# Peptides against a protein of PDB entry 4PN1, part 53

Target 1, 261 residues: chain A of PDB entry 4PN1
Amino acid sequence: KIEMNFLNKPIVPDTTKVISNFLTHYLITEPVEHVEIEAKLGTLIDLETQNRFEFPVMNETILNPEFNLRTRFESDMTASEHKYLNEFLNQAFRDSQKPGRLPFAYKHTKQVDLFYETEDNSRDKIRVSKNQSDNQVLACVKKRRVADLFLYCPNDAFDIRISISDELPVSMPSGNQQPSLTRLKDRVGYVHQEIKIDLTKTTQNDPVYDTTERHELEVEFGNIADLRDRAQKAKDGMEAPLFRRVQLFMDNVRILRREHS

## One batch from the design tools (peptide; made by RFdiffusion4, then SolubleMPNN)

Design b1_p13_6_s1 (from b1_p13_6, 9 letters changed)
Fold by OpenDDE base, seed 4:
Structure b1_p13_6_s1 (fold): chain B 261 residues (1-261), chain A 13 residues (1-13)
Amino acid sequence: as target 1 above (261 residues)
Amino acid sequence: MLPQEWLDQLYKP
């Protein structure tokens, strides 16, 4: 008989534990009411060199937020990389439809996001999302970034930012208010085991700086209620369910960040 | 890559 280790018990990877604790804080300890938890693929840029950040580590590493590493995170990729990931996910979708697999769900959405200034001149803008086809309002929220956790991934094409956000539903802006910013989003979304994977092309028309495009890949926890329940159990001494869910999430992220053309 | 080239890849699997 083969045993897992000398204790014959599961052991949680340190990365999983750290991320789980991070999530538990904002799910349970200081709970964010309308929490969104997502990972974005991108690049940690060294502000001094303007190149990808270099750190003396050889594998996936969670950066300590207590240290100012003088970096910025660019949640963008080339059109070619984005295209490749789309093709990759399409293939994964097809393969998941085979007998014996858990299938992906797929959704293609085209929306316009209208950003409005708040009456209190807060930094947080109101985002009104509308379907491009029929102008149906999909959401009206004020999104606040609460916390970030950065993973430097030297062996992979992308670094990772895990973000905790508060997406507060708010009333529609007054009818006479003009949007300060308009973004067109073309998004293909994949859902597998309640984990959402979105490829988004964002087009922003700036009257001064011409049209800019952004290509993003996001991985999101699709069932926050379940995740919160798991986090509560973890606080109560049963950590395994949370660890398993975080491990699943991170494995999906790890697959995606390794893919490149 | 031109925007249209990218859009052509965003299709249902």
Scores: peptide ipSAE 0.022, ipTM 0.434, DockQ to the pose 0.014
Fold by OpenDDE base, seed 3:
Structure b1_p13_6_s1 (fold): chain B 261 residues (1-261), chain A 13 residues (1-13)
Amino acid sequence: as target 1 above (261 residues)
Amino acid sequence: MLPQEWLDQLYKP
């Protein structure tokens, strides 16, 4: 008979524990009311070299936020990388429709984001999202970035930023206000086991700067209520449900960040 | 900056 280890019990990866603790803080300890939790694929850039950051580690590593590493995170990829990931996810979608599998859901959305200044001249802008086809309002929020956790992934095509955001629902701006910024978003969304995977092409027209196009891939927890429940159970001494959910999330992220053209 | 309370959890055995 072969055993897994000298305890004959499964163990939790250290990365899962660290991320679980990070999430628990903003779900339970200092709770963000309208929390969004997402991971973006991108590149940690060394501010001194303007190249990808090089850290003396050989695998996926959560960076300690106490240290100023003099980096920035570029949440962008090339059009070719984005296309490859889209094709990869399309194949994964098709395969999941087979008998015996849990199916992906798919949604394609084209939206415009309109940003408005607040009356209080606060740094936080109101974002109104509308469907491009019928101008229907999809959302009206003020989004605030609360915290970031960075994963340096030297063996993969992308590094990871996990972000905690507060999305406060707000009333629509007055009809006489003009948007200060407009962004067009073409988004294809995949949902599997309540984990959302979005490929987004963003076009921004700046009157001063040339039109910029960005290609992003984000992975989001689709059921925050369930995640919060799991985090509460973890605080109460039952950690396994939270660890399993975080492991699922991170495994999906790991699959995606390893894919390259 | 992350709260000190969260940082302290990283070093608890």
Scores: peptide ipSAE 0.019, ipTM 0.507, DockQ to the pose 0.177; fails the geometry check
Fold by OpenDDE base, seed 1:
Structure b1_p13_6_s1 (fold): chain B 261 residues (1-261), chain A 13 residues (1-13)
Amino acid sequence: as target 1 above (261 residues)
Amino acid sequence: MLPQEWLDQLYKP
């Protein structure tokens, strides 16, 4: 007979606890009403060297937000890396369709995002998203970044930013208002066990500058209501459901950030 | 509508 450990009880990784507490804060303690929770793959850049940040740790490490590390996060990746991840996820999708597996769902969307300045010159812009095929309005929101948690991953191709955002639904801008910025998004979305994985190619045309492209991969909690319920239970002393959900989320993130061409 | 040429379609499964 084999036991898990000398207590014969599950043990939770410290990373899972820290992230769970972070999420609980913005789900329950100081709740964000229209919360979006996502992890983006990218690179922590040292502002002094302009290279990838180097910290004296040997494994995945959540950076303490109280420390000024003089870093920025770049959520972009190369087209080659993005292509590789797309192929990897396509294979994972195919494999999940086999008997005995939980299948991925897949969706490909092409949309245009129009950004509008607010009348009060708020830092937060109004984003109108439209479907490119029929120009149908998909969303009109004012997105506010609430908090970030950074994971330095020295052994992997990418570092991670977990972000809490508030996506407030707002009224459409007036018909006479012109967008300050327009972006085209080509997004393939994979959903597995209510965890969303999106590969997004963003194209921005500037009349003065050349067309710029951004390649992003994000992992999102697809069921916020369930996550909030789990977080509430955690506050009430039953932490296991939240820990399991966060562990699942992070395992998916870990799989993806380890993949490289 | 923005030109479709600005989009590079990602691979489908």
Scores: peptide ipSAE 0.023, ipTM 0.362, DockQ to the pose 0.014
Fold by OpenDDE base, seed 5:
Structure b1_p13_6_s1 (fold): chain B 261 residues (1-261), chain A 13 residues (1-13)
Amino acid sequence: as target 1 above (261 residues)
Amino acid sequence: MLPQEWLDQLYKP
């Protein structure tokens, strides 16, 4: 007879616990009202060397936010890597349509984001999102970055940033205001078990700076109400539902970052 | 067969 361990009970990885506690803080303890929770693939860059940051660890590790590591996070990849991930996810979509599987949903969207300065000179900008085909307004929000959690992944092509943001719906800017920044987004989105995976090609036009293009992959919790319920249960002493949901999220992230290793 | 629209890619040949 084989047992899981000497207690014959499941154990939870430390990564799952740390992330769960991080999420619980901003869902329950100091709750963000219009919370968005996403992970982006990218690279931790050492500000001194301008190369990928190096830390003396041999596996996936969460960096302590209390320490100033003098790093920046670049949420970008090559066009070739981005194309490969698109093909990989298309195959995963096809395989999920087979009998006995839970199916992916798929959506292709093209939008333009217009960023405007606020009257109160806040660092936060108002974002107006429009559909590129008919200029229909999709959203008008003020997005504030609340917190970041960084994972250094020495064995994979990418590091990870998990971000907590507050997206507050706001009124449209006055007709006399010009956007300070425009961003074109070409996005293919995949949804599996209420977890969103987006591949986005962005073209950014800044009046002061040159046009820049980025290739991004992001993973988002698609059901915040369910996640908040799980976090509340965790605070009340029942942690298992939250741990299971965070584990699912992180397994999806791990699959994606390992595909280019 | 999946609809052709579901086979969209960001990068076209």
Scores: peptide ipSAE 0.026, ipTM 0.539, DockQ to the pose 0.013

Design b1_p13_6_s2 (from b1_p13_6, 8 letters changed)
Fold by OpenDDE base, seed 2:
Structure b1_p13_6_s2 (fold): chain B 261 residues (1-261), chain A 13 residues (1-13)
Amino acid sequence: as target 1 above (261 residues)
Amino acid sequence: MLPEEWLNQLYKP
């Protein structure tokens, strides 16, 4: 007879606990009202060397935010890497359509994001998102970054930033206001078990600099209400549902960050 | 199932 361990009970990885606690804080303890929770693939850059930061660890490690590590996070990848991940996700989509699997949903969206300055000169800009095809307004929000949690992944091509954001719905800017910035987004989105995986090409025209293109992969919790419910249960002493959801989320992230051409 | 051409639209020449 085989048992899981000497207690014969499941044990939760420490990473899962740390992330779960992080989420619980911003879902329940100091709740963000219009919370968005996403993980982005990218690179932790050492500000001194401008290379990927090297930490004295050998595996996935959550960095302590209390330490100033003199790093920045670059949420970008090469076009080649991004293309490969697109192909990978397309294959995963196809495979999930087979009998016995839970299928992916897929959506391709092209949108334009228009950024407007606020009247109070706040750092937070109003973002108006429109569908490129029909110019229909998709959203008008003021997004605030609330918190970040960084995972250094020495064995993988990418590091991870988990971000808590507040997306406050706001009224449309006055018709007399001109956008300060315009971004074109070409996004392919995959949804599996309410986890959203988006590949986004963002094009920005700068009057001073050449057109820049960013290639992003983000993983988002697609059901915040459910996540909040799980977090509340965790706060009340039942942690298992939250741990399971966080584990699922992180496993998807881990799959993606390990995948490379 | 979506056509492959739709799935790969991000990187069409």
Scores: peptide ipSAE 0.239, ipTM 0.809, DockQ to the pose 0.014
Fold by OpenDDE base, seed 1:
Structure b1_p13_6_s2 (fold): chain B 261 residues (1-261), chain A 13 residues (1-13)
Amino acid sequence: as target 1 above (261 residues)
Amino acid sequence: MLPEEWLNQLYKP
Protein backbone atom coordinates (compact mmCIF):
# COMPACT_ATOMS: atom_id res chain seq x y z
CA LYS B 1 0.00 0.00 0.00
CA ILE B 2 1.33 3.43 -0.95
CA GLU B 3 0.52 6.64 0.86
CA MET B 4 1.02 10.21 -0.32
CA ASN B 5 3.24 11.12 2.63
CA PHE B 6 3.75 10.25 6.28
CA LEU B 7 0.44 11.91 7.18
CA ASN B 8 -1.35 10.30 4.24
CA LYS B 9 -2.97 13.65 3.46
CA PRO B 10 -2.76 15.94 0.46
CA ILE B 11 -0.28 18.78 0.71
CA VAL B 12 -0.61 22.04 -1.16
CA PRO B 13 2.35 23.72 -2.86
CA ASP B 14 3.40 26.95 -1.23
CA THR B 15 2.84 28.88 -4.45
CA THR B 16 -0.79 27.79 -4.45
CA LYS B 17 -1.25 28.98 -0.88
CA VAL B 18 0.33 32.36 -1.51
CA ILE B 19 -1.75 33.00 -4.60
CA SER B 20 -4.89 31.75 -2.88
CA ASN B 21 -4.33 34.16 -0.03
CA PHE B 22 -3.73 36.99 -2.46
CA LEU B 23 -6.98 36.25 -4.27
CA THR B 24 -8.92 35.80 -1.04
CA HIS B 25 -7.89 39.24 0.08
CA TYR B 26 -9.44 40.95 -2.92
CA LEU B 27 -12.40 38.60 -3.18
CA ILE B 28 -13.43 38.52 0.47
CA THR B 29 -11.35 40.63 2.87
CA GLU B 30 -11.32 43.85 0.86
CA PRO B 31 -13.69 42.77 -1.86
CA VAL B 32 -13.49 44.28 -5.31
CA GLU B 33 -17.02 44.56 -6.62
CA HIS B 34 -16.49 44.05 -10.35
CA VAL B 35 -13.34 42.02 -10.08
CA GLU B 36 -11.33 40.68 -12.98
CA ILE B 37 -8.51 38.28 -12.20
CA GLU B 38 -6.02 37.44 -14.91
CA ALA B 39 -2.50 36.24 -15.45
CA LYS B 40 -0.48 37.66 -18.32
CA LEU B 41 2.60 36.13 -19.84
CA GLY B 42 5.46 38.53 -20.29
CA THR B 43 8.88 39.54 -19.09
CA LEU B 44 10.12 41.15 -15.93
CA ILE B 45 12.59 43.75 -17.10
CA ASP B 46 15.37 45.04 -14.90
CA LEU B 47 15.21 48.81 -15.12
CA GLU B 48 18.94 49.10 -14.63
CA THR B 49 20.02 46.66 -17.32
CA GLN B 50 16.93 46.83 -19.55
CA ASN B 51 17.27 43.06 -19.84
CA ARG B 52 15.21 40.32 -18.28
CA PHE B 53 15.38 40.49 -14.52
CA GLU B 54 17.76 38.08 -12.82
CA PHE B 55 17.12 36.97 -9.26
CA PRO B 56 19.08 34.37 -7.29
CA VAL B 57 16.39 31.69 -7.43
CA MET B 58 16.16 28.50 -9.45
CA ASN B 59 12.41 28.04 -9.88
CA GLU B 60 9.05 29.77 -10.11
CA THR B 61 9.06 32.43 -7.43
CA ILE B 62 6.44 34.90 -6.32
CA LEU B 63 8.13 38.23 -5.80
CA ASN B 64 7.45 40.02 -2.57
CA PRO B 65 5.65 43.27 -3.40
CA GLU B 66 7.18 44.93 -0.35
CA PHE B 67 10.55 44.99 -2.08
CA ASN B 68 11.41 47.50 -4.74
CA LEU B 69 13.19 45.36 -7.28
CA ARG B 70 13.33 48.18 -9.84
CA THR B 71 11.53 46.16 -12.46
CA ARG B 72 8.81 46.69 -15.00
CA PHE B 73 6.61 44.07 -16.58
CA GLU B 74 6.27 43.85 -20.34
CA SER B 75 3.13 41.90 -21.22
CA ASP B 76 4.27 41.44 -24.80
CA MET B 77 5.93 38.76 -26.88
CA THR B 78 7.15 38.41 -30.44
CA ALA B 79 4.80 37.65 -33.28
CA SER B 80 6.63 34.36 -33.73
CA GLU B 81 6.09 33.35 -30.12
CA HIS B 82 2.48 34.43 -30.29
CA LYS B 83 1.91 32.44 -33.48
CA TYR B 84 3.45 29.38 -31.90
CA LEU B 85 1.18 29.64 -28.88
CA ASN B 86 -1.81 30.06 -31.15
CA GLU B 87 -0.90 26.87 -32.98
CA PHE B 88 -0.27 25.11 -29.69
CA LEU B 89 -3.66 26.10 -28.31
CA ASN B 90 -5.36 25.11 -31.55
CA GLN B 91 -3.84 21.67 -31.22
CA ALA B 92 -4.93 21.49 -27.59
CA PHE B 93 -8.41 22.50 -28.69
CA ARG B 94 -8.51 19.73 -31.30
CA ASP B 95 -7.26 17.15 -28.85
CA SER B 96 -9.87 18.15 -26.30
CA GLN B 97 -12.67 17.36 -28.75
CA LYS B 98 -11.80 13.67 -28.58
CA PRO B 99 -14.00 11.25 -26.65
CA GLY B 100 -13.25 11.12 -22.95
CA ARG B 101 -11.97 14.69 -22.77
CA LEU B 102 -13.53 17.91 -21.61
CA PRO B 103 -13.75 20.08 -24.70
CA PHE B 104 -12.47 23.57 -25.21
CA ALA B 105 -14.82 26.23 -26.33
CA TYR B 106 -13.45 28.69 -28.85
CA LYS B 107 -14.30 32.19 -30.00
CA HIS B 108 -12.60 34.53 -32.42
CA THR B 109 -13.45 38.19 -31.99
CA LYS B 110 -12.35 41.41 -33.57
CA GLN B 111 -13.11 44.55 -31.65
CA VAL B 112 -12.12 48.16 -31.36
CA ASP B 113 -11.43 49.72 -28.01
CA LEU B 114 -11.93 53.44 -27.67
CA PHE B 115 -10.50 55.15 -24.63
CA TYR B 116 -11.96 58.34 -23.24
CA GLU B 117 -10.70 60.70 -20.61
CA THR B 118 -12.90 61.21 -17.62
CA GLU B 119 -14.25 64.65 -16.76
CA ASP B 120 -12.44 64.63 -13.44
CA ASN B 121 -9.13 63.88 -15.15
CA SER B 122 -8.97 60.61 -13.31
CA ARG B 123 -6.12 58.32 -14.15
CA ASP B 124 -8.66 55.70 -15.07
CA LYS B 125 -10.02 56.01 -18.58
CA ILE B 126 -13.37 54.90 -19.88
CA ARG B 127 -13.05 52.07 -22.38
CA VAL B 128 -15.75 51.52 -24.96
CA SER B 129 -15.41 48.22 -26.77
CA LYS B 130 -17.19 47.69 -30.09
CA ASN B 131 -17.44 44.78 -32.45
CA GLN B 132 -15.57 45.60 -35.64
CA SER B 133 -18.09 43.87 -37.89
CA ASP B 134 -21.27 45.64 -36.84
CA ASN B 135 -20.06 48.39 -34.52
CA GLN B 136 -22.18 46.98 -31.71
CA VAL B 137 -21.15 48.18 -28.27
CA LEU B 138 -19.84 45.22 -26.32
CA ALA B 139 -18.85 47.02 -23.14
CA CYS B 140 -18.33 50.42 -21.58
CA VAL B 141 -16.19 50.24 -18.47
CA LYS B 142 -13.84 52.11 -16.25
CA LYS B 143 -11.03 49.73 -15.35
CA ARG B 144 -8.91 50.24 -12.27
CA ARG B 145 -5.84 48.17 -11.54
CA VAL B 146 -6.09 47.17 -7.89
CA ALA B 147 -3.13 44.87 -7.31
CA ASP B 148 -0.45 42.85 -9.04
CA LEU B 149 1.46 39.75 -8.10
CA PHE B 150 4.57 38.91 -10.08
CA LEU B 151 6.03 35.48 -10.63
CA TYR B 152 9.62 35.23 -11.74
CA CYS B 153 10.06 32.08 -13.81
CA PRO B 154 13.75 31.54 -14.55
CA ASN B 155 13.25 28.18 -16.25
CA ASP B 156 10.53 29.32 -18.63
CA ALA B 157 10.22 31.63 -21.59
CA PHE B 158 7.92 33.99 -19.75
CA ASP B 159 7.34 35.54 -16.38
CA ILE B 160 3.84 36.05 -15.04
CA ARG B 161 1.81 38.96 -13.75
CA ILE B 162 -1.37 38.13 -11.89
CA SER B 163 -3.58 41.19 -11.77
CA ILE B 164 -6.65 42.16 -9.81
CA SER B 165 -8.74 44.77 -11.56
CA ASP B 166 -12.01 46.52 -10.89
CA GLU B 167 -13.97 46.79 -14.12
CA LEU B 168 -16.81 49.17 -13.34
CA PRO B 169 -19.62 49.46 -15.88
CA VAL B 170 -20.21 53.12 -16.69
CA SER B 171 -22.37 55.20 -18.97
CA MET B 172 -21.27 55.93 -22.49
CA PRO B 173 -19.27 59.09 -23.01
CA SER B 174 -21.11 62.06 -24.44
CA GLY B 175 -21.49 62.10 -28.19
CA ASN B 176 -19.28 65.14 -28.52
CA GLN B 177 -16.36 63.56 -26.72
CA GLN B 178 -13.51 62.24 -28.82
CA PRO B 179 -11.48 59.19 -27.89
CA SER B 180 -7.95 59.85 -26.72
CA LEU B 181 -6.83 56.43 -27.94
CA THR B 182 -8.12 53.75 -30.28
CA ARG B 183 -6.94 50.14 -30.35
CA LEU B 184 -7.87 47.35 -32.70
CA LYS B 185 -7.97 43.93 -31.08
CA ASP B 186 -7.90 40.60 -32.82
CA ARG B 187 -8.55 37.97 -30.16
CA VAL B 188 -8.85 34.23 -30.14
CA GLY B 189 -10.32 32.95 -26.93
CA TYR B 190 -10.27 29.46 -25.51
CA VAL B 191 -12.27 28.26 -22.52
CA HIS B 192 -11.58 25.05 -20.66
CA GLN B 193 -13.20 24.27 -17.31
CA GLU B 194 -14.16 27.93 -16.96
CA ILE B 195 -10.56 29.07 -17.35
CA LYS B 196 -10.27 31.55 -20.21
CA ILE B 197 -7.16 31.72 -22.34
CA ASP B 198 -6.96 34.66 -24.72
CA LEU B 199 -4.43 35.43 -27.41
CA THR B 200 -4.77 39.04 -28.40
CA LYS B 201 -3.10 40.94 -31.18
CA THR B 202 -3.51 44.65 -30.60
CA THR B 203 -2.83 47.29 -33.19
CA GLN B 204 -2.49 50.90 -32.18
CA ASN B 205 -2.17 53.79 -34.55
CA ASP B 206 -0.24 56.72 -33.27
CA PRO B 207 -0.32 59.97 -35.21
CA VAL B 208 3.31 60.63 -34.37
CA TYR B 209 4.75 57.17 -34.10
CA ASP B 210 4.42 54.27 -36.46
CA THR B 211 1.72 51.67 -35.97
CA THR B 212 2.58 49.39 -33.09
CA GLU B 213 1.48 45.82 -32.66
CA ARG B 214 1.26 44.09 -29.30
CA HIS B 215 0.98 40.36 -28.72
CA GLU B 216 -0.54 39.22 -25.45
CA LEU B 217 -1.56 35.99 -23.83
CA GLU B 218 -3.79 36.12 -20.79
CA VAL B 219 -5.34 33.48 -18.57
CA GLU B 220 -8.44 34.52 -16.66
CA PHE B 221 -10.78 33.03 -14.10
CA GLY B 222 -13.99 32.67 -16.07
CA ASN B 223 -16.29 32.15 -13.10
CA ILE B 224 -15.72 34.82 -10.49
CA ALA B 225 -18.83 33.92 -8.51
CA ASP B 226 -17.56 30.38 -8.06
CA LEU B 227 -14.11 31.63 -7.18
CA ARG B 228 -15.54 34.03 -4.61
CA ASP B 229 -17.55 31.18 -3.11
CA ARG B 230 -14.41 29.08 -2.87
CA ALA B 231 -12.53 31.95 -1.28
CA GLN B 232 -15.26 32.42 1.29
CA LYS B 233 -15.12 28.73 2.13
CA ALA B 234 -11.37 29.08 2.54
CA LYS B 235 -11.89 31.91 5.02
CA ASP B 236 -14.27 29.63 6.85
CA GLY B 237 -11.61 26.93 7.12
CA MET B 238 -12.37 24.83 4.04
CA GLU B 239 -9.43 25.66 1.81
CA ALA B 240 -9.37 22.65 -0.51
CA PRO B 241 -11.84 23.92 -3.13
CA LEU B 242 -9.95 27.18 -3.52
CA PHE B 243 -6.60 25.44 -3.66
CA ARG B 244 -7.84 23.08 -6.35
CA ARG B 245 -9.13 25.94 -8.46
CA VAL B 246 -5.95 27.98 -8.09
CA GLN B 247 -3.88 24.89 -8.88
CA LEU B 248 -5.86 24.34 -12.07
CA PHE B 249 -5.40 27.96 -13.05
CA MET B 250 -1.68 27.90 -12.37
CA ASP B 251 -1.15 24.60 -14.15
CA ASN B 252 -2.65 26.11 -17.27
CA VAL B 253 -0.39 29.13 -16.89
CA ARG B 254 2.62 26.87 -16.38
CA ILE B 255 1.86 24.88 -19.51
CA LEU B 256 1.69 28.02 -21.57
CA ARG B 257 4.79 29.75 -20.23
CA ARG B 258 6.90 26.65 -20.87
CA GLU B 259 5.98 26.53 -24.53
CA HIS B 260 8.31 28.19 -26.99
CA SER B 261 9.31 27.82 -30.65
CA MET A 1 -15.16 33.55 -46.02
CA LEU A 2 -11.94 32.73 -44.28
CA PRO A 3 -10.69 29.25 -44.91
CA GLU A 4 -11.57 26.95 -42.05
CA GLU A 5 -7.87 26.66 -41.35
CA TRP A 6 -7.69 30.37 -40.59
CA LEU A 7 -10.79 30.62 -38.43
CA ASN A 8 -8.82 29.96 -35.27
CA GLN A 9 -5.55 31.56 -36.33
CA LEU A 10 -4.46 35.13 -35.74
CA TYR A 11 -1.78 34.83 -38.38
CA LYS A 12 -2.31 33.94 -41.98
CA PRO A 13 0.03 31.41 -43.35
Scores: peptide ipSAE 0.232, ipTM 0.787, DockQ to the pose 0.013
Fold by OpenDDE base, seed 4:
Structure b1_p13_6_s2 (fold): chain B 261 residues (1-261), chain A 13 residues (1-13)
Amino acid sequence: as target 1 above (261 residues)
Amino acid sequence: MLPEEWLNQLYKP
């Protein structure tokens, strides 16, 4: 008989523990009411060199937020990379429809995001999302970034930013208010085991700087209530359910960040 | 669930 290790018990990777603790803080300890938890693929850029950040590590590493590494995170990729990931996810979707697999769900949305300044001139803007086809309001929220956790991934095509955000539902801006920014989003979304994977092509028309296009891949926890329950159990001494969910999330992220054309 | 033929690309070939 083969055993897992000398204790014959599962062992949790340190990365899983660190991320789980991070999530537990904002789910339970200092709970964010309308929490969104997502990972974005992108690149850590060294502000001094303007190149990809280099750190003396050889594998996936959670950066300590207590240290100012003088980096920025570029949540973007090339159109070619984005196209490849789209094809990859489409294939994964198809494969998941086979007998014996858990299927992906799929959704394609085209929306316009309108950003409005708040009356209090806060940094947080109100985002009104509308369906491009029928102009139906999909959401009206004020999103606040609460915390970030960065993963430097030297062996992969992308680094990762895990973000905790508060998406507060708010009333629609006054009818006479003009948006300060308009973005067109073409999004293909995949859901597998309540983990959402979104590829989003964003087009922004700037009268001064011409049209810019952004290419984003996001991985999000699709069932926050379940995640919060797992986090609560973890606080109560039963960590395994949370660890398993975080491990699943991270494995999906790891798959995606390794893919390249 | 969408059929396979409804899957499309964000980018033109």
Scores: peptide ipSAE 0.212, ipTM 0.771, DockQ to the pose 0.014
Fold by OpenDDE base, seed 3:
Structure b1_p13_6_s2 (fold): chain B 261 residues (1-261), chain A 13 residues (1-13)
Amino acid sequence: as target 1 above (261 residues)
Amino acid sequence: MLPEEWLNQLYKP
């Protein structure tokens, strides 16, 4: 008989524990009320070289936020990379519709995001999202980024930023207020086991800097209530449910960041 | 109706 290890029990990867603790802090310890938790694929850029950061590690590594590594995170990829991931996810969607699998859900949305200044001149802007086809309001929120956790992934095409945000629902701006910024978003969204995967193509028209296009892939926890419950149980000494959910999330992220054309 | 495959494409062929 072969055993897994000298305890004959599964062990949890250290990465899972670190991320779980990070999430627990903002779910339970200092709870964000309207929390959004997402991972974005992108690149850690060395501010000195303006190239991808080179850290002396050989695998996926969570960077310590207490240290200034002189980096910035670019949550963007090339159109070719984005197209490849779109095709990859479409294939995964199709495969999941087969008998014996848990199916993906899919949604394609074309929206316009209008950003408004707040009356108190807060740095946080109000974002009104509308459907491009019928101008229906989809959301009106003030989003604040609370915390980031960066993963350097030297063996993969992308690095990862996990972000904690507060999405406060707010009333619509007055009808006389003009938006300070407008962005067009073409988004294809996939949901599997309550994990959301979004590919977003964003177009922004700047009268000074011409039209810019951004290509983003984000992975989000689709059931925050469940995640918060799991985090509470973890605080109470039962960590396994939280670890399993974080592992699922990270495995999806790992699949995506390894894919390249 | 365009096949789901077309609906799921961000990029025109």
Scores: peptide ipSAE 0.236, ipTM 0.798, DockQ to the pose 0.013

Design b1_p13_6_s3 (from b1_p13_6, 7 letters changed)
Fold by OpenDDE base, seed 3:
Structure b1_p13_6_s3 (fold): chain B 261 residues (1-261), chain A 13 residues (1-13)
Amino acid sequence: as target 1 above (261 residues)
Amino acid sequence: MLPEEVLNQLYKP
């Protein structure tokens, strides 16, 4: 008989604990009402070198947010990398449709995001999302970035930013207000076990700057109510359900960030 | 189940 360790019990990776605690804070301790929790693939850039940040670690490492490391996070990848990930996820979708597997769901969305300044001159803009085909309003929200947690991943193609956001539903801007910014989004979304994986191609037309295209991959918790319940249980001393959910989320992120063209 | 042909790619070949 083989045992997994000298206690013969599963052990939770430290990364899982740290992330779980981070999430619990914004789910339970200082609860964000309309919380969105997502991980973006990208690159930690050293502001001094303008190259990928170098840290004296050899594996996935959560950076302490209390330290200013003089970095920025670029939530972008090349078109080639993005295409590869699209193909990879398409294959994963197909494979999941086989008997004995849990299937992916898939959705393709083309939308336009219109950003409006708030009357209060707040830094947070109102985002109106419309379907490109029929101009139906999909959402009208004021998104506030609450917190970020960065993972430096020296062995992988991408670093990770986990973001806590508050997506407050708001009323539509007045009909006379012009958008300050317009973005076209082409998004393919995959959902597996209530974890959302979105590939988004964003086109922005700037009157001063040439058309810019961004290529983003996002992983999101698709069931916040369940996650909040798990976080509450963790606060009450039963951490296992939360750890399992965070582990699932992070394993999906880890799969994706290791893929490269 | 969505047919495989329904899977869209963001990048045309």
Scores: peptide ipSAE 0.097, ipTM 0.730, DockQ to the pose 0.014
Fold by OpenDDE base, seed 2:
Structure b1_p13_6_s3 (fold): chain B 261 residues (1-261), chain A 13 residues (1-13)
Amino acid sequence: as target 1 above (261 residues)
Amino acid sequence: MLPEEVLNQLYKP
């Protein structure tokens, strides 16, 4: 008979605990009402060197937000990397359709995001998202970034930013308002076990700067109600359901950040 | 199963 360890009980990785506590804080302790929780693949850039940040660690490490490491996070990747990830996810989708697997769901969406200034000149803009094909309004929100958690991943092509955001539904801006910014988004979305994986190509026309294209990969918790329930249970002393969900989320992120062309 | 053409639409030449 083989046992897991000398206690013969599962043990939770410290990374899982830290992330779970982070999520619990913004789900339960200081709850964000319209919470979005996502991880983006990108690069931690050292502001001093303008290169990828270097930290004396050998594996995935959650950076302590209390320390100013003088970094920025770039959520962009190359078109080649993004294409590779698209092909990778396409293959994963195909493989998941096989008997004995849980299938991916897939959706391709083309949308336009229109950003409007608020009357109070707040930093947070109103975002109106419309379907490009029929101009149907998909959402009208004011998104506020609440918190970030950064993972330095020295062995992988990408570092990770986990973000807590508040997406407040708001009324449509007045018909007389012009958007201050327009973004075209071409998004392919994959959903597996209520974890959403989105590849997004964003095109932005700047009147001063050349058209910029960004390539992003994000992983999102697709069932916030369930996650909140799990977080509440964790706060009440039953942590296992939350840990399992966070572990699933992070394993998906880990798979993706290891892939590169 | 979705056609490959649908899955690869982000990077059509």
Scores: peptide ipSAE 0.041, ipTM 0.689, DockQ to the pose 0.014
Fold by OpenDDE base, seed 1:
Structure b1_p13_6_s3 (fold): chain B 261 residues (1-261), chain A 13 residues (1-13)
Amino acid sequence: as target 1 above (261 residues)
Amino acid sequence: MLPEEVLNQLYKP
């Protein structure tokens, strides 16, 4: 007979616990009402060197937010990397349609995001999202960044930022207000087991710096209600459901960050 | 199954 360890019980990786606790805090302890939880692929940049941050660790490491490591996170990748990931996800989509698999859902969206200043001149902007094809309003929100958790991934092409945001639905800006910023978003979205994977090309027209294009890959929890329920159970002493969901999320992130052209 | 053309809409071949 083979046992999985000397207790013959499942063990949860420390990374899963740390992330689970982080999520539980903003789901249950200090609950964010309209919470968005996403992981973005990108690069931790050392502000002193302007190169990728180097830390004396050999594997995926959650950075302690209590320490100022003098870094910034660049949520971007090259067009070639982004294209490669698109092809990779397309293949994963195709493979998931096979018998015995759980299928991906797929959605392509093209939207324009209009950013407006708030009346109180707060740092938080109102974002109006419209469908590019019919100009229908998809959302009008004030997004507040609540917290970030950074994962340094020395063995992978990308580092990870997990972000907690509050997306407060708000009324449309007055008709006399002009947007301070306009962004075009071309997004392909893949959903598997309620985990959303989005590849987004963002085009921004800057009158001074020309048109800039960003290439982002984000992984999002698609069922916040379920996640909140799992977090509540974890707070009540039953951690396994939350750990399983976080493990699933992180495994998807790990797959993606390991892929490179 | 979605056509490859739909899946690859971010990047023109």
Scores: peptide ipSAE 0.040, ipTM 0.701, DockQ to the pose 0.014
Fold by OpenDDE base, seed 4:
Structure b1_p13_6_s3 (fold): chain B 261 residues (1-261), chain A 13 residues (1-13)
Amino acid sequence: as target 1 above (261 residues)
Amino acid sequence: MLPEEVLNQLYKP
């Protein structure tokens, strides 16, 4: 008989605890009503060097948000990297359809995001998302970034930003308002065990600058209600369900950030 | 199961 350790009990990695506590804060302690929780793959850039950030650590490390490391996060990747991840996820999708596996769900969405200024001239813009095929309104929200948690991943192709956002549903802007920005999004979405993985190509037409294409990969908690329930249980002393869910999420992120051409 | 063509639409040759 093999035991897990000398207590023969599961031990939770510190990373899982830190992230779980971070999530619990914005789910329960200071609850964000329309919370979105996502991880984006990208690169921590050192503002001094304009290169990838270097820190004296040898593995995945959550950066302390209390320290200004003079970094920015770039949530973009190369077209080649993005293509590789698309192929990788396609294969994962196919493999998951085999007997004995939990299948991925798949959705391909082409949408246009229209950004409008708010009447109060707040920094947060109203985003109207429409389906490109039928012009159906998919969402009208004001998204506010609440908090970020950065993971420096020296051994992987990407660093990670975990973001807490508030996606407040708002009324459609008046018909007389023109969008300040328009973005075309081509998104393929994969869902496995209520964790959403989205690959998005974003095209932005800037009247001043050339058309830019961005390539993003995000991993999102697809069942916020369940996550909130787990977080509440954690606050009540039953942490295991939350830890398991966070571990699952992070394992998926870890798989993706290691993949490169 | 979606055809591979649908899955690969982000990167049309």
Scores: peptide ipSAE 0.079, ipTM 0.721, DockQ to the pose 0.014

